# Peptides against a protein of PDB entry 5CWW: the designs that were tried, part 25

Target 1, 194 residues: chain A of PDB entry 5CWW
Amino acid sequence: VPKLQGPFDFDLNPEDEQDDEVELKDIYVIGEKPRVADLMRGEEEELEMMKEDQHNGLSLNIICLLSTSGQVKICLDIDGVEAQWLPPRSKNKRLFAPPPEPPSLLTFQTFDTLKPAEVTPDGWPMFSEDATSPYSFYVTHPAGITYISLTPWVFRLESELQSDSEAGTEFRIDLLAKGQGSERDRIFTQTRTQ

## One batch from the design tools (peptide; made by RFdiffusion4, then SolubleMPNN)

Design b2_p23_5_s3
Fold by OpenDDE base, seed 5:
Structure b2_p23_5_s3 (fold): chain B 194 residues (1-194), chain A 23 residues (1-23)
Amino acid sequence: as target 1 above (194 residues)
Amino acid sequence: REEHRKRVLEALKKALEKLREEE
């Protein structure tokens, strides 16, 4: 039986606490790519085909949150939420392991997909996948469609996570945080025919 | 390897915290 997971603690900055009143409408989850070490348990042939794709994935889950206003929050699962199965009812009174600490999500980036004038009270923004890339998606709203790609920073972050050298890590991470590099492009805008 | 990943994520957290304090 799958175990229900949650609640998640959001490591939100105090400025985001004022945004806590943001009504969430949709969630888009990008699952972590298996680590190279986990792939070594698989058949050698699958390992070679996945080696080319390994360079383009993040070894962390990404959780995208979408508000009614078209605000997107990109969150990283830094604790690594694993699928938890209810342990078989072994009758042994194993001491209640302390409830696992709730997984924390790190808010990496927040941005808007709508202009203030496009926000409507009845707006229903939704995520949709890009069939060509696991790290690209669309936000659809009655006012328009926005393409989003996380690829630019995902690659760099994974490179740091896999690095054997700590030299310059802090500097490169600072640049990554400042740049945040998500691509955002409005591909369609609904013209109000007056 | 796990220790390095932890350090990277801690550095990222600190970098994001600093960025938001400057905003």
Scores: peptide ipSAE 0.600, ipTM 0.940, DockQ to the pose 0.735; fails the geometry check
Fold by OpenDDE base, seed 2:
Structure b2_p23_5_s3 (fold): chain B 194 residues (1-194), chain A 23 residues (1-23)
Amino acid sequence: as target 1 above (194 residues)
Amino acid sequence: REEHRKRVLEALKKALEKLREEE
């Protein structure tokens, strides 16, 4: 029997308690790609195809949150939410291990897709996928459509996660965090036909 | 490898915490 997973704790800084007022409207999940090391146990032919694709995914789940105001929050599943099954009813009264701490989501980036004047109380922003890239998506709103791409940092983060050396990692991660280089482009704006 | 991944993610967490403190 599948175990229900959650609640998810957002590792939101307690000062982001002001973000608790953010009414979420939509969630977009980008599933993790398998790690090359996990694939090395497969057939050699799958290994060669995956060597070419080594740069094409993140070995972490990404959870994107969208508010009524068009705010996007990009979160990383750092604990790795794996499919959990209910343990078989073994009769042994193993002491209730404290419920595993709910997986924490690390907020990587927060940004707006709407201007303040475009925000409406009845707004209904929605995510939609980009068929050309799993790490790109659209935010659609009556005021316009925004293209978002996570590719500028996703590949760099995966490179750090896959590296065999700690040399310079802290510096590169600091730059990654500061740069937060998600691409954001308003591809359509609804012109009020007066 | 798992230890390295944990170190990278801890470094990222710390870097993001610092940015939030500067904001």
Scores: peptide ipSAE 0.599, ipTM 0.940, DockQ to the pose 0.743
Fold by OpenDDE base, seed 4:
Structure b2_p23_5_s3 (fold): chain B 194 residues (1-194), chain A 23 residues (1-23)
Amino acid sequence: as target 1 above (194 residues)
Amino acid sequence: REEHRKRVLEALKKALEKLREEE
């Protein structure tokens, strides 16, 4: 039986910690791709092909959170939460094992998909997948649809994670953090019929 | 490799923390 994982600790911005009022409506998880090194223990030739495949996904889970206001928070699972199975009911529940520290999520980026005038109390924004890319998705709301792509920074981050060189890593990571290059495009806007 | 990944992630964490402090 799969164990319910959570609660997650969010390394949230201090501004978001004050927003006790952020009602989450949806969660979208992009599972980590296996690291090329873990796949290639057998076939060196496939490793080179996978390195060239620009579609090497991030070797980290991405957790996207969506609020009622249409705010998207993109979080990274930096601890690498593995699927935990409920241990078989072995009698030795060490009652005294401190509860495992909840996995920490690193907030990478926060942005809005709705204009203030589009936010409604009864709004129901939802995530939906993009069949064309594992790192792209849509936020749908009665006011409109927003396309989001994580591909620009995902590739760069994975490149740093897989790099054999530490030279310039800090600089490139600083640029990556500052750039926060998620694509965000409103592809549809519902006209308010007065 | 694991040590390198850890360093990258720590660098990312620090970079994001700095950005949050500047906002």
Scores: peptide ipSAE 0.601, ipTM 0.940, DockQ to the pose 0.761
Fold by OpenDDE base, seed 3:
Structure b2_p23_5_s3 (fold): chain B 194 residues (1-194), chain A 23 residues (1-23)
Amino acid sequence: as target 1 above (194 residues)
Amino acid sequence: REEHRKRVLEALKKALEKLREEE
């Protein structure tokens, strides 16, 4: 049985303490792709099939948070929260490992999917997957549907993480952070039938 | 490799912190 992981500690800047009013309504998790180096320790045959799909993945978990107002936060699990399984109910060894420090999430990007006039007190925005890409998804709300894609920056970040060279890394990471390159497109707007 | 990944992530954290300070 998979263990529920959390709570996550958001390394929220203390200035985001003012957003204490952001009620989260939904969470969308994009699991990490296995690192090529970790796969190389396994049998050669499974390595070839996974190579094609791996070139487009991120070796970090991505956690997307959605508020009642339609605000999306894209967070990165920089500590690498590994999937934990519930220990088998074997009786005795309560090894009180000190509770692992809650994983820190790094907020990469924050953006809105709704206009202020579309936000309603009873609004219930939700995530939905895109079957065509693991790094694309939709935010659905009664007012409309927004397509989101993380692909523009995910590839670049993974390239830096897998690089054997430190040359220019700091510069490219600075550009990546400044670019905030998630794609966002409103694909449907519900016409209020007056 | 793990040390390199750590450096990349620290660089990213610092870059994002700078952006928040500029806002």
Scores: peptide ipSAE 0.600, ipTM 0.940, DockQ to the pose 0.699; fails the geometry check

Design b2_p23_6_s2 (from b2_p23_6 with K5Q A8R L15R A22K)
Fold by OpenDDE base, seed 3:
Structure b2_p23_6_s2 (fold): chain B 194 residues (1-194), chain A 23 residues (1-23)
Amino acid sequence: as target 1 above (194 residues)
Amino acid sequence: SRTEQLARKLAALVRKRKAERKA
């Protein structure tokens, strides 16, 4: 049985967000690209299929959170939270290990997909995948559908993570932090037929 | 600022990952 992950500490969460005020409705996880070293332990056939997909991915998990108001929060898993499984029910070791420090997520970006007038108490925004890109997705709400793409900054961040040189890294990271650059496009708006 | 802190944290991550690959 998979172990429930969390609670997560949100590093650099916007100060104005009282943790109690944001009701989450959905979570969308973009898994990290497999590490080459981990792939070398697999069968050769799996290695070839994964090589093509590896060039365009991020070596970090991305966790997207969606609130009832249609707010999207993009978080990076810096600590590398691995999927944990419940230990087999072996009997007696009540060794209460001190609760591990909660894993931290780095809040990269926060933005809205709904206008204030579109937010309804009965609204249920949901994530859905884009079959054409692992780093693109949709937010669907009764008021409309918003396309989101993380590709612009994901590529740049991965380039820094994989670079062997430190030359210019600090400057480019500063640009990433300032610009972020997620694409957001409302592709459909529901017209309320009066 | 939040942006400066984000930049520092990302830079630290990049440095850490580079160090791990060189070891």
Scores: peptide ipSAE 0.600, ipTM 0.945, DockQ to the pose 0.757
Fold by OpenDDE base, seed 2:
Structure b2_p23_6_s2 (fold): chain B 194 residues (1-194), chain A 23 residues (1-23)
Amino acid sequence: as target 1 above (194 residues)
Amino acid sequence: SRTEQLARKLAALVRKRKAERKA
């Protein structure tokens, strides 16, 4: 049985967000790209496919959170949250290991997909994946559909994570933090027939 | 600023990951 994970601590949560104010409606998780070393135990064909895919993934899990208001929060799993399974009920003394420190998520970016006038109490925004890219997705709401792509900054961040040189890293990270680089495009807007 | 803090945390993450690969 999978262990229920959470609560997560959100590092660098916007100061204006009271924890109690954001009702989450949906979660979209983009799993980290598997480490090449872990895949070297697989078949050669999987290795070749993975080598081609190796250039296109982030070595971090991304957790996207969607609120009732259509706010998207992009979080990075910096601690490497692994799926935990409940230990089989073996009778042995639960060594009360101190509760593991709650996993921390780094809040990378927060943005809205809805205008204030589009937010409704009965609104139910939902994530859906883009079949063409693991780092792109849609937010669907009765008011409209928003396309989101993380690809621009994912590539840059992964490049830094995989670089052997520290030269210029701080500068590029600063640019990444300032620009955040997610694409957001409203591809459909529901016309209210007045 | 939040942005500066984000940059610092990302930089720390990058350093950590690089160190882990070299070990």
Scores: peptide ipSAE 0.602, ipTM 0.946, DockQ to the pose 0.764
Fold by OpenDDE base, seed 1:
Order: structure tokens, then C-alpha cells, then sequence
Structure b2_p23_6_s2 (fold): chain B 194 residues (1-194), chain A 23 residues (1-23)
């Protein structure tokens, strides 16, 4: 049985955001690219397809959170939270183990997909996948549909994570943090039939 | 600033991951 994980600590959460004020409605998880070692367990044909895709993935899990207001929060799993399973019944739960420190998510970016006038109490924004890219998705709301792509900064971040050189890394990371570079495009807006 | 803190956290992450690969 999968273990329910949480609560998560959100590192660098916006200062003005009170945890009680943001009603989350949906979650979208982009899993990390498989490690080469994990690929060796698959069929050779799957291995070749994954090798081509390996160059385009991030070696971190990305957790996207969506609020009722259409706010998207992009978080990075910096601790490498793995899927946990409930321990088999027979292991004496060491009753006295201090509760493990909650895993931390790094809040990379927060942005809105709706204008204030488009926010409705009964509005239910939802994530949907983009079949063409694992790092792109849509936010659907009655007011409109927004396309989001993380590809620009994902590529840059992965390049730094995989680099053998430390030269210029700090500078490029600074640029990454300043620019972030998520694409956001409203592809559809519902016309108010007056 | 938040941006500076983010940069520091990301840099630390990169360093950590690089160290793990070399070990």
C-alpha cells in the first residue's frame, strides 16, 4: 500500500502567502528522469527510447500546485522524495523514533493564470497534461485555458546539475533564479456572453 | 532578497548533486 506522504515544508514560500489563505485545488507532478541505472532493468528497446529523452529531462521531481484563484506554484523536490510503501506489518514500528523531518520543497516560482476579475468562488481550475512534452501542461478554468511550459529553465537547470565544471555555475544559477523563464500563454478565453 | 535566496538554494543543490556523482 502506498504511504501517504506529507506534510511538506515549502522553502522560500512567498512571504505574503499565509498557508491558510491558499486553497489548493489540484496538483501536477512531473517525475524526475529515470536514472541510467534504472534504465538497465528495462527492455533494450525501451532503453534506447529513454536515452534520447534523457537529454531533455530534469533529475528532480517537480510539484505543481494550483489554487482556487488560478495561482500556480512550481516546486522542486530537493530532498529526492521517493515513493514510500507502508512497512510490512511485522516490523516493530519503533514507536519512539522522532518524527522524520518533513520533506522540503523548494518554491521555484509562483504566478497567476487568471485575472482578478476572472476568479470565481465556484471556479475549479485544473491541470491537464500536454502529450507533446512532459514539462508542459495546461491550466483549465471556465474563464480560459492557459498553456504553461517549464522547458526553458528545466533545460538550464539540468545542464548545471549534470555539468562536471563549476566554472560559471553560480553566475548561470543567478540568472536562472532571476529569469526563471516559465512560458505562460493564454490560448483560450471564454467570451462572456452578455 | 527571495531571488538571492533561491539562487543560493539552487547553487547548493547543484553542488550537492555533483558531489554525490563524484563519490
Amino acid sequence: as target 1 above (194 residues)
Amino acid sequence: SRTEQLARKLAALVRKRKAERKA
Scores: peptide ipSAE 0.601, ipTM 0.945, DockQ to the pose 0.770
Fold by OpenDDE base, seed 5:
Structure b2_p23_6_s2 (fold): chain B 194 residues (1-194), chain A 23 residues (1-23)
Amino acid sequence: as target 1 above (194 residues)
Amino acid sequence: SRTEQLARKLAALVRKRKAERKA
């Protein structure tokens, strides 16, 4: 039986966001690219094709959260949450080890897709995938559609994660933290026909 | 600052992942 995972603790939430104030409407998960070592157990031919494509992925799960207000929160799974199954009910009263600490998500970036005037109490923003890129997606709302791409920083972060050298890593990570670099483009705005 | 904390956490993550690959 699959275990329901969660609740997740959010690390580095914006100071002004009380967890109780953000009503979430949707979630979008970008799974980590399989590690080459994990793929090596499969057919060799798939490995060569994936080597070229692997350069553009992240070895971390990304969890995107969407609020009623159209706020997007980009979170990184730093703990590497794997699918967990309920252990078989062994009758042995093993001393219940304290439940493992809930996995933490690192809040990487938060941004709005709606203008304040576009936010409605009954709004239903939704994520939708971009078939052309696993690290791009859309936020759809009655007021408009916003294209989002994580590609600019995903590549840079993965480069640091895969680097054998620590030279300059701190500096580049500081730049990532300051700039993030997610692309955001409003591709459609619904004009209210008066 | 939040940015400094984020940078620190990302740096720690990178170090952790590098250490795991070398082990």
Scores: peptide ipSAE 0.601, ipTM 0.945, DockQ to the pose 0.768

Design b2_p23_6_s4 (from b2_p23_6 with A12E V14A L15R K18R A22L)
Fold by OpenDDE base, seed 5:
Structure b2_p23_6_s4 (fold): chain B 194 residues (1-194), chain A 23 residues (1-23)
Amino acid sequence: as target 1 above (194 residues)
Amino acid sequence: SRTEKLAAKLAELARKRRAERLA
């Protein structure tokens, strides 16, 4: 039986954000690209094709959360959440190992897609994919549609994760953490006919 | 700050990944 995973703990949430105040409406997951080291265990021919593609993704799962208010939270799965199966009920009354700590997600970035005046109690914001890029997506709401792209930082972060040198890594990561740089563009706004 | 903590965690991850590749 598959183990139900969650709830997730959010690490480094904004200090002003009370977890209880954010009502989530949708989740969008961007799966990790295979690591080169993991790919090396496969056929050599697939390795050469993937070397060209190595620059095309992040070796971390990205979990995007969308609230009723149109807030997007970009989270990184640092621990690598894997599918877990319930162990077969072994008869031995082994001391209940403390329940494993709930998986944590690292909150990378939080931003709004709606203006305060556009937020409605009955709003149903939703994620939708961009067919042209795995790291771009849309947030749709009755008030409008917002395009989001993670590409400005995803490749930079992956470069640091794949770097064989520590030189300058801390500095570049610091800049990445401060700037974050997700693209956000309102591509459509619904005009309220008065 | 939050950003400093974020940077530290990402840097730690990078170090961990390097260690795994070089081992």
Scores: peptide ipSAE 0.638, ipTM 0.953, DockQ to the pose 0.811; fails the geometry check
Fold by OpenDDE base, seed 2:
Structure b2_p23_6_s4 (fold): chain B 194 residues (1-194), chain A 23 residues (1-23)
Amino acid sequence: as target 1 above (194 residues)
Amino acid sequence: SRTEKLAAKLAELARKRRAERLA
């Protein structure tokens, strides 16, 4: 039986976010691409096919969270949360095992897709995928549709994760962290015909 | 700052991944 995982702890959540203030409406998960090292254990032919796909992927799961206010939170699964199965009811459950630390997600970026005037109490923003890119998606709200792409920083981050050299890594990651670099474009705005 | 902590964590991850590949 699969173990229900969560709640997740959000590492580096913005300090100003009171946990109670963000009502989540939707979640969008971008699964990790296989690591090159993991692929090297497989047949060479599968490696060639995946090489092209690997250049455009991140070896981390990305968890996108969407609030009622249209706030998007981009989180990275740094710890590699794996599906956990309930251990078979072995009688010797050590009662005192500290509850496993809740899995943590690293909050990479937070941004809004709605203007304050567009936020409504009954708002229901939703994620939808972009068929053209695994790292792009849409946020749909009655007020409009926002296109989001993570591709600008995903590639750079993966490059650092795959680098065999430490030279310049810290600097480039610092730049990446400062310039979070997600593309955000309002592609449609509902005109309120008053 | 939050950004500095973020960078540090990502850098640590990169180091960890590199170590795993080189082992």
Scores: peptide ipSAE 0.638, ipTM 0.953, DockQ to the pose 0.818; fails the geometry check
Fold by OpenDDE base, seed 3:
Structure b2_p23_6_s4 (fold): chain B 194 residues (1-194), chain A 23 residues (1-23)
Amino acid sequence: as target 1 above (194 residues)
Amino acid sequence: SRTEKLAAKLAELARKRRAERLA
């Protein structure tokens, strides 16, 4: 049985966000692509198949969080949190070691998908996948549908993570941190028939 | 600033990954 993971601490969360004010409604996970270094331990044939897949992904898990208000938070798993399984019910009361420090997610970007006037108490925004792109998705709400794409920065970040040279890396990462340029487009708006 | 801290953390990750590949 898979072990429930969490709670997660959010590193570099916006200062103005009181954790108590954000009610989460949905979570969308984009799994990491395997790292080339980890693949080098495998058979050469597996390496070739994975190289093609690696050129098109980030070697970090991306955790997207959606609030009741339609706020999206893009988080990166820098620590590499792995799936945990419940230990087999061994009868021996192992003294619960103090729970390890909760894993931290790095808050990369936060943005809204709804206008303030579109936010309703009964609104239930949800994530849905884009079948055409692993790094694109939709936020659906009764007020409308928003398309989101992480592609503008994901591949650039991966390029820095895979670089064998430090030359210019700090500068390019600084530009990424300042720009963060996720695409966000409202593709449908529901007109309330008054 | 928040952005400077974010950049620093990502840069540190890049350095760590490079060190792991070169070892």
Scores: peptide ipSAE 0.637, ipTM 0.953, DockQ to the pose 0.800
Fold by OpenDDE base, seed 4:
Structure b2_p23_6_s4 (fold): chain B 194 residues (1-194), chain A 23 residues (1-23)
Amino acid sequence: as target 1 above (194 residues)
Amino acid sequence: SRTEKLAAKLAELARKRRAERLA
């Protein structure tokens, strides 16, 4: 039986956001792609295929959170939370393991998809996938649809994570952190039928 | 700043990953 994971601690949340203030409505997970190191342990053929796929995804899970207000939070699983299974109900080993520290997610970016006037108490924003890209998705709300793409930074970040050189890494990462260049485009706005 | 902390954490991750690959 799969173990339900969570709650997660959010690292580097915006200072103004009290964790309790954000009512989450939906979660969208972008699973990590295998690391090159993991691929090197695979057959040479898989390694060649991955070298050719210049579009190697991020070797981190991305957790996208959506609030009732249409706020999107992009979080990175730096710790590499793996799927956990409930140990078989073997009777005895109450491993009094100290409660594992709750897994932490690194808040990469937070942004709104709705204007304040579009936010409704009964709003149900939802994620939907983009079939054309694993790192793009939509946020749907009665007020409109917003396209989001993480591609502008995902591949750059992965390049840094896979780089064998430290030269310039800090600088480029600083730029990534400052720029947080997720694309966000409102592709549809519901016209208020007066 | 928050962004500086974010950058630092990502940089640390990059270093960690590099170390793991070079070991």
Scores: peptide ipSAE 0.637, ipTM 0.953, DockQ to the pose 0.804; fails the geometry check

Design b2_p23_7_s2
Fold by OpenDDE base, seed 1:
Structure b2_p23_7_s2 (fold): chain B 194 residues (1-194), chain A 23 residues (1-23)
Amino acid sequence: as target 1 above (194 residues)
Amino acid sequence: RTEELAKKLAALAERRKAERKAA
């Protein structure tokens, strides 16, 4: 049985967001690509084919959160939160270990997919995957559909995480953090029939 | 906020580099 994980602390959450005001409607998780070196411990021949595929992903889990208002929050799992399973009921009365510190997620970016006039109290925005890219997805709302792509920064971030260069990493990451971030494109807008 | 984000990501990059050098 999967263990319920949370609550999560959101590091670098926008100051104006009171946690009590954001009603989350959906979660979209982009799992980290496994390190080929970790997967291929023992299978040398398959290692070469998967090396080409490693260049195409982030070595961090990405957690996307969607609110009722159509706000998207892109979070990075820096700590490497692993899926937890309920331990088999061993009868050993393990002393109540203090609740572990809640895992933290790093808020990379927050943005809206809806205009204020499009927000409805009964709105139910949802994530959906893009079959063409693991780092692209859609937000569907009755008012419209927004395409989102993380590709403008994901591959650059991974390049920095894999770089052996000691010089300039902080500078390049600063440029990345100050950059445009994720691509957003409204691909469909529902026309209000007057 | 962006400066703090950059610092945290840079710290992660350095940690990953150190882990690779130790392996």
Scores: peptide ipSAE 0.602, ipTM 0.943, DockQ to the pose 0.828; fails the geometry check
Fold by OpenDDE base, seed 3:
Structure b2_p23_7_s2 (fold): chain B 194 residues (1-194), chain A 23 residues (1-23)
Amino acid sequence: as target 1 above (194 residues)
Amino acid sequence: RTEELAKKLAALAERRKAERKAA
């Protein structure tokens, strides 16, 4: 039986966002790429070809959070949180060790998909996948549909994480963090018939 | 905020590099 995971702490959450004000409605998880180096132990030539393919994705889990207001928060799992399973019902009441410190997620970016006038108390925005890309998705709401793509920064970040060069890494990551370049496009807007 | 984000990501990159050199 899967173990319930959480709560999670959000590192670098915007100070102006009181956690109590953001009601979460949906979660979208993009799993990390497989560790090819561990899978292809002994095939150096295939490993080199796979390293050149920038399309292999990010070696970090991405957790996207969606609020009732249509706010999207993009978080990175830097620590590598793994799925946990309930221990078998062993009769030994082991003294409950204090719960481990909650894992932290790094808040990469926060943005809105709805205009203030489109936000409704009963609104239920949802994530949906894009069949054409693992790093693109949609936010659906009664007011409209927004396309989101993480591709502008995901592959660049992975390139820095895989780089053996010490020179310029900090500078390039600083530019990436300042750019915060997720693509956002409203592809459909529902016309309110007055 | 962006400077701290960059710092944390840079630290991750250095950790990954160190792990690859030790392997």
Scores: peptide ipSAE 0.600, ipTM 0.942, DockQ to the pose 0.807
Fold by OpenDDE base, seed 2:
Structure b2_p23_7_s2 (fold): chain B 194 residues (1-194), chain A 23 residues (1-23)
Amino acid sequence: as target 1 above (194 residues)
Amino acid sequence: RTEELAKKLAALAERRKAERKAA
């Protein structure tokens, strides 16, 4: 039986975000691309084709959170939260392991998909996947639909994570962190018929 | 905040690099 995990600590959460104020409505998880080298110890040829596919993703889980207000929070699983299973009910080893430190998610970016005037108390924004890219998705709200793409930074980040060069890595990561270059495009706006 | 973010990401990159060198 899978163990319920959480709560997660949000590292670098904006200080001004009172945790109590953000009602989360939806979660969207972009799983890390498996290291094919670890999966395919045996077949070299399929490894080359999959290497091209491996270059197309981040070696980190991305957790997207959506609030009632249409705020999207992009979090990175830097620690590599693994699925935990309930230990078999073997009786005696109550190893009071100290409660594992709550897993931390690194808040990469936070942004809004709705204008303040579009926010409604009864709003129920939701995520939906984009079939064209694992790193793109939609936020649907009664006020409209917003397309979001993480591609502008995901591949750059992965390049830094895979780089063997120490030169310039810090600088490029600094630029990446400052840029927070997720694409956002309102593809549909509901016309309020007055 | 962005500086701390960059620092944490840089630390991750270094960790990954170290892991690859050890393998």
Scores: peptide ipSAE 0.611, ipTM 0.945, DockQ to the pose 0.809; fails the geometry check
Fold by OpenDDE base, seed 4:
Structure b2_p23_7_s2 (fold): chain B 194 residues (1-194), chain A 23 residues (1-23)
Amino acid sequence: as target 1 above (194 residues)
Amino acid sequence: RTEELAKKLAALAERRKAERKAA
């Protein structure tokens, strides 16, 4: 039986965000691309296919969180949280090891998809995937639909994670972190029929 | 915040590089 994981701690949350104030409505997970090293045990053909796939994705899980207010939080799984299974009911009293420190997610970016006037108490924003890119998605709300793309930074970040160059990595990552981050485009706005 | 984010990501990058060099 799959084990429900969590709670997760959020590292580098915006100072103005009290976690208790953000009511989450949806979650969207972009799984990490498999590491070549993990697949080197496969057939040479599988290795080649995976090398191509690795160049096209981030070697980190991305967890997107959506609040009732239409706030999107983009989090990176730096620790590499793996799927956990409930241990078989083995009678072995796992010594109450102190609960392992909850896994942390690194908050990469937080942004709004709704204007303050569009936020409703009963709003139910939802994520929807983009079939054309694993790193793009939509936020749907009664007020409108927002396209989001992580592509402006994901591939650059991965290039730094895979690079053997030690020179300039910190500088390039700093530029990436200070950049505009994810692309956002309101593709549809619901006209309030008066 | 952005500087700390960059630092954490840079540390990850260095860790990954070290892991690849050790393999």
Scores: peptide ipSAE 0.599, ipTM 0.942, DockQ to the pose 0.818

